# Ledger of designs, part 240: peptides against a protein of PDB entry 6GMG

Target 1, 331 residues: chain A of PDB entry 6GMG
Amino acid sequence: DSDDRVTPPAEPLDRMPDPYRPSYGRAETVVNNYIRKWQQVYSHRDGRKQQMTEEQREWLSYGCVGVTWVNSGQYPTNRLAFASFDEDRFKNELKNGRPRSGETRAEFEGRVAKESFDEEKGFQRAREVASVMNRALENAHDESAYLDNLKKELANGNDALRNEDARSPFYSALRNTPSFKERNGGNHDPSRMKAVIYSKHFWSGQDRSSSADKRKYGDPDAFRPAPGTGLVDMSRDRNIPRSPTSPGEGFVNFDYGWFGAQTEADADKTVWTHGNHYHAPNGSLGAMHVYESKFRNWSEGYSDFDRGAYVITFIPKSWNTAPDKVKQGWP

## One batch from the design tools (peptide; made by RFdiffusion4, then SolubleMPNN)

Design b2_p18_8_s3 (from b2_p18_8, 10 letters changed)
Fold by OpenDDE base, seed 1:
Structure b2_p18_8_s3 (fold): chain B 331 residues (1-331), chain A 18 residues (1-18)
Amino acid sequence: as target 1 above (331 residues)
Amino acid sequence: EVALQSKISVEQHKKRYA
């Protein structure tokens, strides 16, 4: 299955990217050209441009998840995930709405649940939390100070996250970040780290013990955010794709989009970087392509997925993989 | 954690981006 995946070759450090191509409101390029852009724009450690290492190129070769992997420095664990779900809308539509012509009840419920998620509000929640975390990090020189600052910030904002258990992914996320502990990373100094955001699209109907209808049309009750906090329990996400509704139909396991730490206040103007599939230049899938999409294009998602989560992780401030401003495409 | 790859088919890609 992964037998066709190939690690892209190294690109010279000073090689400039070729122009990106427009693709339905996105900027698109082949993975090797993205590596060139990455080296010019995002590779900097302590202000010094770096060649993408073989390890990083290997991570990148995994496709959409590879883009997030190379920029975050770790494979996505998705533990600190946020979403927004309109419970009132969901209940109202179920009560007062009707299935479309030819739509089954299960299909209707799955669709209504999908439509009850607000991607923009979910993203905004993640940004809000990331901002709080960044304030807590800024003057904290040990984890204890960070946690104290975080609790104070949450209390000041009357945020429900203040009530989370100390073992919650919310409070443990920093200590569980490898780059935080690395000598050339955070070196156990929270003030050297910053919060970053990526997004995952996935299928809700992953429970093999559930009905076939849920696997085909979605599980309306799965992967909802907790009230007040917006936290999503991602423990049941096993990267299982949607079940076919007709013979020969197939769906993709997930999609990942990298946002980082952009400061653009208008969500619609934010840029999301993602890949189409694993790099298989000699296989049936072909070479991996990388896309830089505006939020509208990213958040639209695909029929393969009925859930979106916005995940917070951390990277060293010395990395330039999450700059304040991201430009779409090249030049 | 097991590193998993995205498996978007050529046909699915075409539907999405072409």
Scores: peptide ipSAE 0.046, ipTM 0.749, DockQ to the pose 0.585
Fold by OpenDDE base, seed 4:
Structure b2_p18_8_s3 (fold): chain B 331 residues (1-331), chain A 18 residues (1-18)
Amino acid sequence: as target 1 above (331 residues)
Amino acid sequence: EVALQSKISVEQHKKRYA
């Protein structure tokens, strides 16, 4: 029951974390201990360590989305999302492939669509775009200068994003970031901001007016990236979980993973931070746990989801929630 | 209503992480 959610208590600023527990190639800890780590490693504003506020602890308590929320400074809007889809593979597999034994046609098509997405290429596209944005931010002291720089960068690279509408999420993302406008944040100075990345896993079959088969097995045509740009229209994502395929089966609404702005070139070595569920220490779900996973563990996903998107947002450079290097676990 | 929080059951948690 959603009413069982509890805000974790404050942790002393100087309290060191307990060691993380290894779990299937990832590092795991209870949410209270993550708060301790966060205060030691990620809490810094202008180089000064901060205690996680009550508001931030409340955000964190929401589970996997809470990890992204507390580190990005806002609830995820998912408007600037990227993915990679192999259309040729999809068409070829549908034409030449066959359903597995016991697999329905709808299940086959949904599976083939899911398998036609490339998580690594989607992540790389987001990193590419974030790099372009960061270059555009570097010497821009107002939004106009940022946009001019961005357009020039895109033109030089012959990037299809140059053709996006001025009101698109791509060009409006910075101005719509609360921390950009904050006095102690960007203070309306683009050069004080940096692009960061998180990922969302979700279900494609969310249209309630569609067939039951699409809701159960996926909508092969939903949430595909636009050719050339890699942009995913997320407007129809309403956090609706997969429909049960058998009695008693249930699926989760979404999963979020925080990457930030790591500079590690090898995708397989990047660290993704995420949570299991909302914090309910006295409820049936129990205490929230936080996981730090390598890309392989994150990108594998779950049967609950058939889509993955990599989303760009912005944070002030003065924040340390997205450092160049992230260390897995503790110590 | 749109759920703002993630809800993984204990059983699902065990399946995924234990």
Scores: peptide ipSAE 0.072, ipTM 0.757, DockQ to the pose 0.530
Fold by OpenDDE base, seed 2:
Structure b2_p18_8_s3 (fold): chain B 331 residues (1-331), chain A 18 residues (1-18)
Amino acid sequence: as target 1 above (331 residues)
Amino acid sequence: EVALQSKISVEQHKKRYA
């Protein structure tokens, strides 16, 4: 129940952030202070600082998804998602491995499936694709030119994505981006847009028609990337949390981490921005906190989730919500 | 440990954009 959600108040444009605090290898701050940082660092439109609008503050107040929402300009659709799964490892562990003491067969299979995903390779695949897309965008002044460029780039790299249908999220992602069509955004000019990345953690066992064991321990077959492309079909993700395994246990529906368009080549040095929960300063949950985590901290995830996807979307180049360099914390 | 609590629910999202 999010009835206690409150929109954070406006922060003066010139107010500098207070220092972030270290928290388990992350930089942590309250949402109000993140707004201050955002206004100083990420708010720029055409090089000019902007006060975070009431609408943007409202989006942000939703928690981790709010961080991605305010920076991407739209609620995440998650259609263009990538992951990496080691099928051989999965098969071998299922065949040769044994459940731990007290572990059910379903729990064992779910755990083995979770462990068969490679977060780093998934992230690298998304970055690779984003780079290809950015090259395709550079000199394209209409969607047709963008698509032609994209196909050429994929052909040159012998990338399996070249075989995707024209209606695939891969090819339709740009045209389905609201900011692409906005006058002050892309204005239907692909060269004014850039690809950005965020990540989603979620639960695989979301099928209500499946066994209770799959809902509790994961569905080993769900949300695997397609071979060659790395694309994950996210159509069955309904933001359903893991089912409790004991009375009183509860799990969160998802987690989102914002990466943007950092150019840091070392994945371990990249910074991921995320929130803990919706902003409820007068409720039991308390104020929302924002975290800036290194990739290791982000990719570790939580027991609430057994899947991670790296998603590509687009923002106008005039926005500074996805800078080349992100500094963890403040100052 | 970082506390992950309630986030946007599917129902809340539907309500917002209905």
Scores: peptide ipSAE 0.034, ipTM 0.697, DockQ to the pose 0.075
Fold by OpenDDE base, seed 3:
Structure b2_p18_8_s3 (fold): chain B 331 residues (1-331), chain A 18 residues (1-18)
Amino acid sequence: as target 1 above (331 residues)
Amino acid sequence: EVALQSKISVEQHKKRYA
C-alpha cells in the first residue's frame, strides 16, 4: 500500500557505503546505503559533495522511478523516447510462425511483437541522438543557437529527426527541462547542459477500450517507434499494468533504469541503476533496494512488461549524477 | 504530472529479486 512509503533518513555526508552484495549478476544494496554511495559519488555540484536533501530522499523513496527522479532532478516525463522494432521479423513470424502449445492467438501475437523489439538497437539510437544533442549544446549559449546546431547536425547525418516539428518533444525537450531554466542549473545556457538517458519498461496493452486479450497479452501495434526517427509516442502510457491472465496474478506498473551519460562504447558493459519498489521498511514490502545492473540484466525486463523505451532528458553539467564512468557496486 | 510510486507485490519481489 502506497501509504506505507517512508522517506529514508539522512546519512552523514562523510559516511562511506557498506559493500554491495551480488544478486543475479547485479550489485544490490538497501536504499540507505545507496544514499551513502550517492553522496560520495554522484552528489557533487560544482565539484562539491552534497548531502542528499530531504526532498531528494523523498523522491528516491518512490522506488525504481525514484532512482531516475533523484538523478535527473525531475519526475520522468518520458516524452523523448526511442525504440527499435523489426517490422520484417514481426511480419515473418506472424506469417510463418504458430502459437506454442497452449498459447492463444492473441498471446502469440503479443509475444511476437515483444520479441520484435530490439533493446540494444533502441539504446544505440538513444545514445546516437544524445551524442548529436550534446554536440549541439557544446558552444550554444542560447536556445536558438542550440536548435540551429541541432538542425545542422541532423542534416549532416541525413537524420529523419530533422523533419520533426519545432514543437515536438525532440526540439522542445531542453526548454521544457526545469533545471535548464534554473540559475544554478543551465541558467538558460545550453552549453551548461548535457543529454542523459534513462529507460522505462511498461505494458503495451493499456487501452481500456481495447479487447481484454490486448490488455492481457499485449497490443502488438502499440508504442512502436516511428520509422526513420525511432521516436515512440508515449502519450498513451498511463502507467497501467498488464491485466491478469489467471486468478491471483498481478503485474507491476513500470520499471525505470538510470543510465545517465556513460561513455562506455560496449552496451553490454554499461551500468543501469534501478529500484525494486517504494521504501516501506515497516510495511509488507520492506525496505527499498537499489540495484546496479549490466545492460543484459536490465534489458531482459520482466513478464510484467512488453515494451522498453530509452528516454533522453537533460541535466546541468555541474551535476555529477551522470558521470562518464559508472562503477558497479561498492567498493 | 502526479508522481506515481513503483508498486510491486511481495510475491513479485521474490520472483524478480530472490
Scores: peptide ipSAE 0.063, ipTM 0.758, DockQ to the pose 0.587

Design b2_p18_8_s4 (from b2_p18_8, 10 letters changed)
Fold by OpenDDE base, seed 3:
Structure b2_p18_8_s4 (fold): chain B 331 residues (1-331), chain A 18 residues (1-18)
Amino acid sequence: as target 1 above (331 residues)
Amino acid sequence: EPALQSKISVEQHKKRFA
């Protein structure tokens, strides 16, 4: 129960982490030990190591979303989301494919839709856009300059995002970032900010007015990226979990993975940081654990989810929560 | 508002659902 959530205690700034343990190709540790690592590696503001504040520890305690929250500085809004969907593959498989033995038509359609998403291409699209944004930010000292730079970059690449409305999440994302407006953050200077990426896994069949089959097996038409841009309308994501398909079955509402701004060109070598659940050391769920996964382990997801989105947000360059290189585990 | 997550560990999930 949500009432069992506890804020992890403070860790001394000089305390080194205990070794992480391997877990199915991932590096795993308890939340308190992640705080120790975070303080050593990610806590820096203007080059100075910081103790994780009580507020940050409270954010972290929310689980997988807490990892993204503490590192991005804000609760995920998920407004600037990207994915890749192969429409031709989807149509072809629906036409020529057949349900597996025991698979219902709705289950078949949901599965085919899930399989028509390409996580790697979705991630690549987000990285491409983040790179464009970072170039636009680099020498822009006001929002107008940033937007002008962004439009020029998009025009040069013949990118369909150039046609988005000025109020689109794509163009409004920076101005809607609290840390951009903070004196110790961006201070309204785009050149002090950088684009960062996190990922969300969630369920497509969230419409309570839809058929039970869609809620159980997915909505094949939901949360598809727009052609050309790759933008996903996340407005209908209400953190509603998959409906049980059998008695006693239960699913969770979402998973979040933090990537930040790693420069590793090989997607398979990128590290994704995520949590299992809210911190409940005295509850049934137990202590929160933090995982550092390679992209393949992250993108595999769980049966709880049939959608993945890669989301862009912004943090101040003075923060070290999104370094160019991330090492998996400890030491 | 931030949502509390009731997710099981990766290990538990894999043992149960892999």
Scores: peptide ipSAE 0.048, ipTM 0.764, DockQ to the pose 0.418
Fold by OpenDDE base, seed 4:
Structure b2_p18_8_s4 (fold): chain B 331 residues (1-331), chain A 18 residues (1-18)
Amino acid sequence: as target 1 above (331 residues)
Amino acid sequence: EPALQSKISVEQHKKRFA
């Protein structure tokens, strides 16, 4: 029941967090303790530590999406999403592979499609694009200059993104970012902004008009990246969970992981911050927990999901929600 | 309205699928 969600209470600005607990290679803590860490490490605006506001605590209380929400400053729109799909592998496995014992044809095809996505390459593509965007931002004091710089960078790299429409999410992402327009944010100055990354896990079989098999086992053709650009059309993602395959089985709608703007070159050493569920300390779900996972733990995902996307958005450089280095856990 | 996430804990997930 959505009525069980509670906004975590305020934490004193100078309250230090309790130690995180290890959880299968992750660092785990209760949401209230994450707020304490967030205030010490990520809350800074123009170098000044801030208490998490009531609004921010409310955003955070929504679970995994709340972690991305509070750190990005906006509810995820997922418009500028990237992935990597090995088409040759997919075709080859479909042709030469066989269903496992007890596996239906639809289940086989869904599994093969899922396995044909490469999370590391998808993440790498997003980082590459974010880097290009950041270079374009640094030398631009208005949107026009940013777009010109971006086009030049893409041309120099012979990147297929140069052919995207001017109204595409790729070119419109900055101007559609609320914090870009805020006086205390970007103030319409691209050089005050930086590109950041988060990830979403979700289910491919969301089309209610499709076969029951696609809803249960995945739609092999859904949410594939465009060749050359790596862009994923997320317009059909409606947060619909996987359909049960057996009585009593239930799946969740999505998972979100926050990366930000870490500069660690080794993907395996990057830290991803995510939550388990909305905060319901007096309800059946219990208190929200926050996890800081390495990429390996994040990218593994769950059986609830057969798609992963890496999404680019923007935050002001004055925010410390996306530092160059993220330390896992506390201390 | 923001969608509420109803994901279970990692520990519970492992127990369910182990």
Scores: peptide ipSAE 0.037, ipTM 0.742, DockQ to the pose 0.439
Fold by OpenDDE base, seed 5:
Structure b2_p18_8_s4 (fold): chain B 331 residues (1-331), chain A 18 residues (1-18)
Amino acid sequence: as target 1 above (331 residues)
Amino acid sequence: EPALQSKISVEQHKKRFA
């Protein structure tokens, strides 16, 4: 019941966080304490710490999506999404593999499809593209210059993204970023912006016109990346959860993890920040908790989801919500 | 209206990672 959501109270700007607690390889804390950390570490605008505003606290209160929301400055649109899918593995496993004992054909196909996605390669692709974009942004003082730079970079790398339509999310992503247009943000200057990454876990079987089996066990053909580009068409993602397979079973609609712009080359050492649920301190769900997870912990996901996408968006360089290094936990 | 995330309970989370 969304009615139990509460906006966390303001935290004094100088209040230091309490120590995070370890939780299954993650660092965990209550949302209020994350706000304290955020103010100390991530709140900086032009090098100055900022108190998290009421609006930002409200965004944060939405849970995992709130973490991405507050750090990216906008509600996730997920339009520029990347993944990696091993088509050969999928085809071979379908042909030569067999359902497990008690596994239906549909369940088998859904599982095989899920297992054919490579989260690490998907993440790597997003990082690669973000790097290209950042190079294109660096010396571009208008959108035209950015696009020209981007096309040149793609051509030099023989990247299939060079063939994308000018109206594609790939080329339109910057202009569609609110903070790019803000005076205290990009001010329409691409060189003031940087590419950042977040991830979304979601369910493939969202088509209501499809079979019940696809809704229960996944749609093997849904949300696959385009060959060469790695782009995922997210237009059919409507935040519909997996259908129950047994009475009383319920699944969550999505999970979001914030990566930002960490420079750590080892994917396994990257930190992903996410929330467990919306903040409901007086409700059945309780207070929201924030987790800082290593990539392995993040990419494992849950049975609620059979897709992972890595999404690129942009934030002003003046924001410190996506620092080069993220330290897990506190202190 | 932004989609509200209802995630699994802390208890369910613990069970999944225990």
Scores: peptide ipSAE 0.038, ipTM 0.747, DockQ to the pose 0.529; fails the geometry check
Fold by OpenDDE base, seed 2:
Structure b2_p18_8_s4 (fold): chain B 331 residues (1-331), chain A 18 residues (1-18)
Amino acid sequence: as target 1 above (331 residues)
Amino acid sequence: EPALQSKISVEQHKKRFA
């Protein structure tokens, strides 16, 4: 029960992390030790280490979403999301493929849809867009200048995003970022902000008005990226988990992975930080653990989810929650 | 594989962010 959630205690600012443990190609540690690492590596504001505040520790305690929350400075809104979907593969497999033994038609269609998403291409699209945004931010001292720069960059690249409405999540994302408006954040100066990326895994079959089969096996038509832009309409994502296919089966509502602003060009070498569940040291779930995974391990996901999205948001450049280089584990 | 458990429940999310 979510009522068992506990806020991790404060860690002394000078306390060094204990070594992380290897776990199936990931680096793993308990949440308290992640706080220690966070304070040493990611806590810096204007170059100065900060103790993780009680509020930040509370955010973190929510699990995987808490990792993204504490590092982005806000609860994920997921409005500016990207993915890649191979429509031709999907159509061809539906036409020429057959259900496996014991697989229902709905299960087959859901699986084929899931397999038609390309996580790497989705991630690359988000990185491409984030780079464009960062160029647009660099010398823009007001929102108007940022938007003008952004439009110019998109036009130069012949990017379909140039055709998005001014009110779209793409153009409104910066102004809707709380830290952009904060005095010690962006202070309404785009050049003080940078684009960052996180990922969300979730279930496609969330529509309660749809068939039970879609809720159990996925909705093949849901949460597809728009052609050309790669934008995913996330408005229908309400954190509803997959429906059980058998008695006693249960699925998790979502998973979040924090990437930030790593400059590593090889996707397979990028590090994704995520949590297993909310912190319940005295409950059945136990203490929260934090994982630092390579992209391959992150993008594999779980059977709980059939969609992955790569989301862009913004943080102040003065924050060190999204450094250029991230190392797995400790030391 | 690492166990993926519950994070913010749907109901808790609604309660907190409503």
Scores: peptide ipSAE 0.036, ipTM 0.703, DockQ to the pose 0.092

